# Peptides against a protein of PDB entry 2FGR: the designs that were tried, part 286

Target 1, 331 residues: chain A of PDB entry 2FGR
Amino acid sequence: SSVTLFGIVDTNVAYVNKDAAGDSRYGLGTSGASTSRLGLRGTEDLGGGLKAGFWLEGEIFGDDGNASGFNFKRRSTVSLSGNFGEVRLGRDLVPTSQKLTSYDLFSATGIGPFMGFRNWAAGQGADDNGIRANNLISYYTPNFGGFNAGFGYAFDEKQTIGTADSVGRYIGGYVAYDNGPLSASLGLAQQKTAVGGLATDRDEITLGASYNFGVAKLSGLLQQTKFKRDIGGDIKTNSYMLGASAPVGGVGEVKLQYALYDQKAIDSKAHQITLGYVHNLSKRTALYGNLAFLKNKDASTLGLQAKGVYAGGVQAGESQTGVQVGIRHAF

## One batch from the design tools (peptide; made by RFdiffusion4, then SolubleMPNN)

Design b2_p28_5_s3 (from b2_p28_5, 18 letters changed)
Fold by OpenDDE base, seed 4:
Structure b2_p28_5_s3 (fold): chain B 331 residues (1-331), chain A 28 residues (1-28)
Amino acid sequence: as target 1 above (331 residues)
Amino acid sequence: DFEKLLQQIQKTLEELRAKGGPFTPWTP
């Protein structure tokens, strides 16, 4: 058996030029290059190729020392693994997000990430961003000549919001091909939620691909998210991402990523472009900088996610600029 | 179409479970 303590402390100085009032926000933020975390994990060999595992992971907020407390909401799983793959029980990334966020060159953190995994409606479920679920059972296949898959189901446990039943139920999965420089995946998910106290289905389809040319990596995402409401019509968003990264001088990485969020319910688009640089001081410590531009059109109010400083929206049709400069340390 | 895809996924998982093999979790 083994037990490993692990973590990341990622803290930055962040700035955004506009909040919901049109004012600038700046200060010390967290998780600009990687989500800050503390975790425990371990494995036990049970013999015959069977292993037990556990994983407990919570987010760290280095700006306030976790003033709101610490929990294992990032991951709280027990697992069995072997030649059959891995079964996980407990709160985790849902299979769709676990796989499809891997194409985000900004690691789903800071001001640069793909923001498609979002509560695009006024969804009342705790995980209506489609990233994690409570009461989750997940299965991940081995890799068979590049082919792999993951599936998950989260129990609703008869949770209700208003007249909506089955809230928090998730069903979803992905199929993928991961071989050498190529990765490609298709993910499908449905989550039961509520909007305005009424039953709503969050349907998600995501296609991702990446190719590593050695000198550079290209990555892309295509996503449709649809909140199907029994009353009031569907809230549909089509999200697109294209990114490139390249190593610099053996110690650095430059990243450029563009995303488009076509918000059909308000007939409004948002354009995001982010330039990032990571400088590795060691295997465990890096400096980084991110520069992001978010252009909202028409009724769009999207904001950059400068965690710890400002993660709210802006006024309709307003553009936002964000900067993060920080230190990431892994242990 | 989406619901049909989910149903197909469910059916495929059930079929894989019934057939056994490398796609089925070990159950004691």
Scores: peptide ipSAE 0.000, ipTM 0.323, DockQ to the pose 0.164
Fold by OpenDDE base, seed 3:
Structure b2_p28_5_s3 (fold): chain B 331 residues (1-331), chain A 28 residues (1-28)
Amino acid sequence: as target 1 above (331 residues)
Amino acid sequence: DFEKLLQQIQKTLEELRAKGGPFTPWTP
């Protein structure tokens, strides 16, 4: 048996030119290239190809020293694995987000990521972004000639909000093909939540693909999210992403990503363009810079996620520019 | 057409659910 302590400290200087009042925000932010984290993990060989595992991981906030405390809300799992794959018990990424966020060239972090995995409807559930779940059982298959899948179910435990009595229930999964330079996946999920105290289903369908050409990688996402409300009609968002990355000078990586968020309930679009650069000083330490532009149209109020500085919305139809420059260190 | 693809996927999923496919709610 082995226990490994691991982590990432990622801290940046960040700027956004507009907040909800139209004012600029700037300061020290966190998690611009990778989410800052502290974790423990280990495995035990039980013989016969069976292994037990554990994983405990929490977010680190380097700007304030975790003033709001530390927890294992990133992952807190026990697992069994073998020739059958892996079963996990505990809070984790849901299978759909675990697989489909892998196509985001910004790793669902900082001001550049694909923002489709979002609470689009002011859902009142704790995980209405479709990223993680409490009370989760997950199963992941082995890779069979490129084919793989993952499935998950999260218990609601009779959690209620208003008249909603199944809040936090998740069911979802993905199928994928991962072989050499090619990856492609289809993910499907439903999560029970509440909006305005009324039962609401968060339905999600996501297609992802990537290809590594050696000299560059291309990646794409297509997603539909629907908050199906009993009263007031569905809140539907179609999200699209296309990105490219390339190595630079053997020690760097450049990334360019475009996303479109078509918010049907408000008949409004948002366009995001992000340029990122990572410079590896070592295997563990990197400098990085991100430049993001978010153009809201009509009633759209989306904001860039400059965590630790400003992650709120902007005024309807306003554009936002964001910059992050930081250090990432892994241990 | 992405909407047509989504509609076809949704239809296939509904059919799979109706047949007791992998997306049926598990009741312990």
Scores: peptide ipSAE 0.007, ipTM 0.386, DockQ to the pose 0.056
Fold by OpenDDE base, seed 1:
Structure b2_p28_5_s3 (fold): chain B 331 residues (1-331), chain A 28 residues (1-28)
Amino acid sequence: as target 1 above (331 residues)
Amino acid sequence: DFEKLLQQIQKTLEELRAKGGPFTPWTP
């Protein structure tokens, strides 16, 4: 069997003009264009079109050298694949996030990404952002005439928080059409969690689409997250994204993305707009710059996710500007 | 054996440094 080592080291200088106190923050941050990672993967041909696989992947924090340790929380799967598709066992991206984040032109990282995949309700579950799950079984179909799907189930293992049972149970999936320049997907998920020690269902519906015109790509997302609490009102957020990207001079890519987060429980909106540029020095090394503006209205306190510098909120109704300039190296 | 794994990782890192790494697929 061949083991492939792979990774990305992405480190930046980042600035945000406001934190929760209204002060600026700046320093060395991580994962501005791609999440920094170290991984091991391999496949074994078992004959008859059947393959075994493994994938172990953890996040790298280049600013502190992984001072809090290293783990495989990004992915830790064993799989079987063949003409039937792929079955995976272990912690991974849930099928909904794996497919629907592919429409995010900022690669679900840095100050520019779609932030809809979030814990909107102070959910007490470890993965209440809807991105990954422990104890996950997932299945991905082959592509047949453009159509494809993915399904997942995560076991709760009788985890409890307060009076909530079944915490960490996930059920979800997507259906998609991927053909040439067109991609479109619908995802549905439910995760069991707790809010304030009370049972809560995190329901998610996401629609995504993209079209590649050759000279530019357009991408969009429509999402509703709803934390349905047994006691108290639902915590609902409608999130919208529209983005465009274009190649520049064969060595660069420019990206522009807008997102709206309509936070119904606090009757408050946040608007995010991000301009990004990636300059490829090689197939493996790039320079990048991101400029993001986040406008909170009313009671909204959202902050840009400048990982390693500042990823907290701001004061209610405050706007935040963020900049990242960095190096991405893949190996 | 964790030590053997670390040695193999180091060797692979050195080989990747010398030859260039494989394409890393995008994952969020």
Scores: peptide ipSAE 0.015, ipTM 0.350, DockQ to the pose 0.018
Fold by OpenDDE base, seed 5:
Structure b2_p28_5_s3 (fold): chain B 331 residues (1-331), chain A 28 residues (1-28)
Amino acid sequence: as target 1 above (331 residues)
Amino acid sequence: DFEKLLQQIQKTLEELRAKGGPFTPWTP
């Protein structure tokens, strides 16, 4: 058996030029290039190619020293793995987010990521962003000639909100092709939730693809999220992303990503453009900088996610500029 | 098409759950 302690401390100076009041926010933020974390993981060889595993991972907030406490809400799984794939029990990334966020060149972190995995409808469920689930059982296939898949089910445990039953139930999965420079995936998920105390289905479809040309990588996402409410009609968002990354001088990486969020329920679009640079000082330590611009149109109020500084919305139709400069250290 | 696929995923997950047992992945 092995037990490995691991983590990342990622802390930055961040600035956004507008909050919900139109004022600037600045300070020390967290998780600009990678989510800061502390984790324990281990494996046990059970013989015959079977392995048991555990993974416990929580978020670290370097700006306040985890003043609100520490938990394993990032991942808390036990697993069995071997030639048949991997089964995981416990809170984790749902299979759809685990696979489809891999096409985000900002790794779902900081001010530059694809923000499509979101609670678009004021859903009252704890994980209505479609990223993680409690009470999750997941299965991941091996890679067979490039083809792979993942499936997951989360139990609702009879959780109710208002008149809504089955809150927190997840069902979803992906199919993928990962071979050499090419990756492509299709993901589908449904979560049961509530909006205004009424039963709501969060349906998600996501297509992702990337190609590594050696000198540069191109990546893209197409997503539709639909909150199907029993009363009040559907809340639909179409999200699009296109990004490119390139190595610089053997020690750096430059990233450029564009995203469009077409928010159908408010007939409003938001455009996000992010330029990022990572400079590797070592295998474990990097400096980074991100510059993001978010243009809201009409009734759109989206804000950049400068965690630890400001992650709220802005006034309707307002644009927001964000900057992060920080240090990432992995151990 | 989406609902049919979700139903098929649900059925597959229920079948996998009913079979039980450890599933072992090969990661190179």
Scores: peptide ipSAE 0.006, ipTM 0.326, DockQ to the pose 0.179; fails the geometry check

Design b2_p28_5_s4 (from b2_p28_5, 16 letters changed)
Fold by OpenDDE base, seed 5:
Formats: C-alpha cells, sequence, structure tokens
Structure b2_p28_5_s4 (fold): chain B 331 residues (1-331), chain A 28 residues (1-28)
C-alpha cells in the first residue's frame, strides 16, 4: 500500500476591466492554469488483479491561505479497480463532466475555459453546474479498442427544497472513442434540482471531439443544457466551443479557444475568446498568461471566472476583458 | 437541425430515466 501526497499551487495576478458595477477589479487570483489543490491518494493491491484505492482532494486558495477552511469537496472516493474497470464511491466529478471537460483546452479553469457546465437557471441544488455530485456511485469501463464508457448515479437522500423532494439526484454517463490522435465522446445527464422551490430537471447533452495533428491539437464541444421547470417554462442554453493548441519551442504551449453561449430563455448570446500561453520552466513549474474577451449581447450578463479576484457577472450587454499572469507549481 | 437532434436525444434520456425510476442507476 502506498500513500501519495500531491498538489498544485497556482496563483496569479489577475485583472478584469468590468464588474457588475462597471468597475475594474485586480489582485491576486487562484487557479488560472490549473485548480490549486492538496490531495492524498493511494492504492492497495488485493491480488488477482483487484486493487483498492482512495482519493481525497481539496481546493487550495493561495491568495488567502484557505481562510474559509479546507475540505475534500473536489474528490473523496474509495474505489475498486481491475480488469472490469473501476467503481468509485463518494463525491467526485460526475462521469459526464470528467470526460467532456477533457476537451476544454483551458482545463475548465481560469478565465479561458468552456463555461457550458453551469447553473443556467438559478437552480437551488449545490452542484447545479453539472460538474460534481455528492453521494455518487461511478463506474468506468476499461478501454476496449478505443471504446470506453462511464456511468454515474448520485442519491438525493430525500433532500427537499420547497416542493422538490429529489434534489441532488444525478443519473448520467458517456460513451467515448479514444484511439491515438482521436478522441470523441457523447455525454448525457439528468440532475434533479429546484428553481424557485419547484422541482426542476437539469438535462444535459454534450458532444466532444479532439484530434492531435502533432503540430497542433483541435478540440470542440457542443452542449445543450435544459432546466425543465414544472412551472414557468424551460431554460435552455446551447453552448459551442472550438479550440486549438500548439507546442512552442519545446517548452511552451499556445492556446486559442472560442466559445458561444446561446441563452434561449433570454434570447441572448455571449461570445468568449481566449488566448493563453504556458511556459514550462520544468516538469512541475510553469509560468502562464491568459487574455480573455467576453462579449455579452442583449440581456446576457456572463463574466469571466477570475477566481480570487472577480467571478461575478457584468451589466447586461457589456463586454469584459480579463488578464491572468501566474505561476503554477505541482508537487 | 442540431436542436432537433438534441431534443430527440433528450427525449431518449427522459425515457431511460423514467424506466429506471428515481433510485436506479443509469445502465444503457
Amino acid sequence: as target 1 above (331 residues)
Amino acid sequence: DFEKGLKEIQEKLDELVAKGGPYTPWTP
């Protein structure tokens, strides 16, 4: 049996030119290239090809030293793995987000990521962004000639909000083909939540694909998120992403990603474009810079996620520019 | 039409969830 301590400390100087009041924000931010984290993990060989595992991981906020405390809300799993694949018990990324966020060239982190995995409807559930779940059972298949899948179920445990009595239930999964330079996936999920104290289903469909040409990688996402409310009609968002990355000089990586968020309930679009650069000083230490531009149209109020500085919305129809320059260190 | 295709997939998802009930894990 082995226990490994691991982590990432990622801290940046960040700037956004507009907040909800139209004012600029700047300071030290966290998690610009990778989410800062501290974790423990280990495995035990049980013989016969069976392994037990554990994984405990929490977010680190380097700007304030975790002033609000530390928890294992990133992942807290026990697992069994073998030739059959892997079963996980505990809070984790849901299978759909775990697979489909892999096509985001900004790793679902900082000011550049695909923001489709979001609570689009003021859902009252704790994880209405579709990223993680409590009380989760997950199963991941092995890779069979490129084909793989993952499935998950999270218990609601009779959590109630207003008249909704199944809040936090998740059911979902993906199918994928991962072979050499090609990756493609389809993810489907439904989560039970509440909006305005009424039962609501958060349905999510996501298609992802990437191809590595050696000299560059292309990646894309297509997503629909739909909050089906018992009263008041559906809240639907169609999100699209296209990105490219390329190695630079053997030590760097440049990234360019575009996303479109078509928010049907408010008949409003937002356009995001991000340029990123990572400079590897070593295998564990990198410098990075991100430049993002978010253009809201009409009633759209989306903001860039400059964690630790400003992650709120902007005024309707306003554009926001964000910059992050930081250090990522892995241990 | 992309939205039509997504709707059809959502309907299939809803059907699968309905067949499994509220406490049955997704199995394809």
Scores: peptide ipSAE 0.006, ipTM 0.290, DockQ to the pose 0.053
Fold by OpenDDE base, seed 4:
Formats: structure tokens, sequence, C-alpha cells
Structure b2_p28_5_s4 (fold): chain B 331 residues (1-331), chain A 28 residues (1-28)
């Protein structure tokens, strides 16, 4: 068997010009280009093309030294893999988020990412953002001429919140085509949760695509998230993203991404535009900068996710500007 | 050459961050 220690420490100086009170926030933040993490992984060849694996990964908060503790909530899996693909047991990214977040040019972190994978409805489940699940079984196919898929089921274990009796149950999957410069995927998921103590289904459909033109990459996402409540109206959000990235001078990458969040329950839109630059000092170390602008319309109160500094909302209809400048180091 | 260098850096980063498994793409 092999065991590998790995990680990323990503720490930045971050600024947002508005919080919920209209005041600026600034300080040392984390995970601006990549989520800071510490992990252990290993594999064992069992012969006959069968392998066992484990993966334990937790988030690092470099600003406070993990003052709230360390855990393996990012991933804690055991797996079997072979010609049949890979089966994983344990907390992980759900298959839909694992695949569809790959189209986010801002790596699903910092102030620039696609924020569609969100708890839009004050869902009371722990993972109502649709990113990860406890008690998860996942299966991933091999890549067959570009075609691949992933499926997952998470047990609710009879978790209840109020009158909701299946909280935390997830079922979902994706189909994808990944060949050369092209990637395209369709993901579908349902998660059982509660809103106001009432049973609610979080339904999600996501389309993603990217194409690498060599000189630039284009990427896009289309998502609908619907919190379907047993009592009350549905809470629907349509999220759209379009991004481009290009290499600069052999060691740099520039990224531009736009997202629109059409929040149907409040008839309000939010527009996000982010410019990012990554400068690779080495294979393991990079400097980066992100500049994001978020325009809320009407009743929208979305905030940029300047983790470690401010990740809350703003006043309704207010705009927020965010900046991150940081260092990413991988080991 | 510049694209090659950038690609090699990204590949190395992807290795360090690690792919989720043998049949899944890297996820952040």
Amino acid sequence: as target 1 above (331 residues)
Amino acid sequence: DFEKGLKEIQEKLDELVAKGGPYTPWTP
C-alpha cells in the first residue's frame, strides 16, 4: 500500500466594500484560488486489476490555524476500483457537484466562483448547498471513448427535522462526454431536506460544458435549483455562468467569469462578474488576485464568499465589490 | 513552449491536489 500526505495552503488578504450593515470588511482570508486542505490518501493493489483506496481530506483555515478544529468533512472515503470503475463509501462530493463544479473556472472557491450550488431556501439540512453528503455511496464509470457517468445515493438514516422524516437523503448522478478539448455534462439530483420544519425536496438540474481552443478556454453552466416544499410555494433559482480563461506569458492565467442568479421566489436577480489572475512561481506555488463585482437587484441580498473575512449577505439591492490577493502553496 | 510549461504546472498541481479517483476528474 502507499500513503500520500498532500495539501494546499491558500491564504489571502481580502476586502469587501459592503456587509449587511453597509460597512466594509477586510482582513486575512482563506481559500481564494483553491480550497486550503490537508489530506491523506492511499491505494492498495489487490491484484487482478482491483485496487482498494482511502481518502481523508479536511479544510485548512490558515488565518486562525483551524481554531474550530480539524475534520475530514471534505472527503472521508474508502473505495474499490477496477475495470468496472470506482465505488466509494463515505462523505464526499456528491457526483453532481463533483462533475459540474469542474466547469467553474474559479475552482468553486473564493469570491469568483459560480455560487449556484447553494442553499437558496433556508434549508435545514447540513448539506443543502448540494455539494457534499454524509452516508454516501458513489459509483463512477471509467471513461469510454469520452463517455463517463457518476451516480450517488446518501442514506437519510431516518434523520428528522420537524415533520420531515428523510432529511439528508440524496440521489443523483451525471452523464458526461470528455474528449480532447470538449467537456459536456448533465447532472440531476434530489436531496430531501426541511424548510421551516416541513419536508422539502431540493431538486437540481445542471448542464455544463467547456471547450479548450488552445489559446483560451470557454466554460459554461446552466442550473436550476428548486426547493419544492410540501406546504408553500416552490423556491426556484435559475443560475447561469459563462467564463473564459487564457494562459498569459507561459506562467500566468487570466480568468473572467460572469454569473447570473435569477431568484424566482423573490423575483430578483444578482449579477456576478469576476476577473482573476494566477501567477505560477513554481509547480507548487502561485500568487493570485481576484476582483469580483456582485450587483443585487430588487430584493436580492447575495454576498461574495470572502472566506475568513466576510461571507454574509448585503442589503437588498446593494452591490458588493470584493478583492483577494494571496498565495497558494501545494505540497 | 509557454503553454507546455503552464500545462505541466497545472498537471502537477492536479496531482498534488489529487484527482478524486482513477475514473473521475479532479475536483477543487
Scores: peptide ipSAE 0.011, ipTM 0.339, DockQ to the pose 0.029; fails the geometry check
Fold by OpenDDE base, seed 2:
Structure b2_p28_5_s4 (fold): chain B 331 residues (1-331), chain A 28 residues (1-28)
Amino acid sequence: as target 1 above (331 residues)
Amino acid sequence: DFEKGLKEIQEKLDELVAKGGPYTPWTP
């Protein structure tokens, strides 16, 4: 068996011009280009092409030294893998988020990412953003001529909130085609949760595609998230993303990404545009800068996710500007 | 129409759940 220690420390200076009170926030933030993490992983060859694996990964908060503690909530899996693919047991990214966030040019982190994987309805479940699940069993196929898939089920373990009795149950999966410069995927998921103490289904449909032209990459996401409530009507959000990235010389990458969040329950839209630059000082160390603009319309209150500085909302109809400048180091 | 397509997929998902298809989880 082998054990590998790995991680990323990503820390930035961040600024947002508005919080919920209309005041600016600034300071030292975390995870601007990649999520800061510490992990342990290993594999054991069992013979016959079968391998056992483990993966333990937790988030690092470099600004406060993990003042709230350290845990393995990013991933805590044991697995078997072979010619059949991989089976995982334990908390992880759900298959839908694992695949579909790969089309986000901002790596689902910082102030620039696609924010569609969100709790849109004040869901009371721990993972109502559709990103991870507890008590998860996952299966991932090999790649067969470009075709691949992933499936997952998470047990609710009779978790109750109010009158909801199946909170945290997840079922979902994706199908994909990954061949050379082309990637395309369809993801479907349902999660049981509660809103206002009442049973609610969180349904998610996501389409993603990217193409690498060599000189640039184009990427897109299309998503519908629907919280189905028995009382008060459905909370539906249609989210759209289009992004482009290009290498700059031999050491840089520029990224531009636009997202639209059409929040149907409040008949309100939010527009996000982000410009990012990464400068690789080495294979392990990079400098980066992100500039993001979020325009809320009407009743929309979305905020940029400047983790460690400010990740809350703004006043209805207000716009927010965010900046991050930081260092990413991988080990 | 993309919204129409998403709606149709959602309806199919709902149907699969209602019929006890692959999207209906086993609960003990």
Scores: peptide ipSAE 0.000, ipTM 0.292, DockQ to the pose 0.046
Fold by OpenDDE base, seed 3:
Structure b2_p28_5_s4 (fold): chain B 331 residues (1-331), chain A 28 residues (1-28)
Amino acid sequence: as target 1 above (331 residues)
Amino acid sequence: DFEKGLKEIQEKLDELVAKGGPYTPWTP
């Protein structure tokens, strides 16, 4: 048996040139290169190739010392694993987000990540971004000659919002091929939620691929999210991402990522471009900088996610520039 | 046509969800 305490403290100085009022915001932010976290995990060998596991992980907010409290909302799972793969019980990343966010060169964190995993429709469910779920059962296959898959189901437990009676139900999964420098995946999910107190289905399709050339890595995502509403029509977003990363001088990594968010319900696009640099001072400590530009067109109001400083929208059609400079420490 | 391809995949997803029922995980 083993028990491991682990964590990351990632804190930055962040700036965005526009908020919803058109004013600049700046200060101390969190989670610019990696999400700050505290966790406990362990395994027990049960013999015969069977293992039990647990994982408890919560987010850390280094700027305010977790003033709103601490919880295990990142992951709180018990598992069994063996030659059959792994079964997990408890709140976790849903299988689709767990796999498909791996193609985001900014690791779904800071001002540079792919923002497709989002609540596009003012969904009233707690996890309408498609990232995690409560009451989740997940299964992950082993890797067989590169082929692997993951599946998940989350119980709604008759959670109601307005007339919606199945809020929080998730069903989804992915298939993938991971072999050497190549990774490719297809993810499919449906989540039950509410919009305006009415039952709504959040459908998600995501394709991801990456190739590591040794000297550089290329990565891409193609996603459609669709909030299917009985009244008012569907809210559909097509999201695209292309990124490249390369090692620099044996101690650094440079990243460049572009994303396009085609928001069909408002006939409006947003363009995101991010340049990132990570400088490793050690195996555990890094300095980093991110520079992001978000151009909203027409009715688009997207904002960069400068967590701890400003993560709200901007005025329709406005552009936003963001900067983060910080320290990441892993323990 | 990318949108057509996504629609076809979505339709296939809907079929798979329907076959699995409301209380079963998505199954290959």
Scores: peptide ipSAE 0.007, ipTM 0.307, DockQ to the pose 0.056

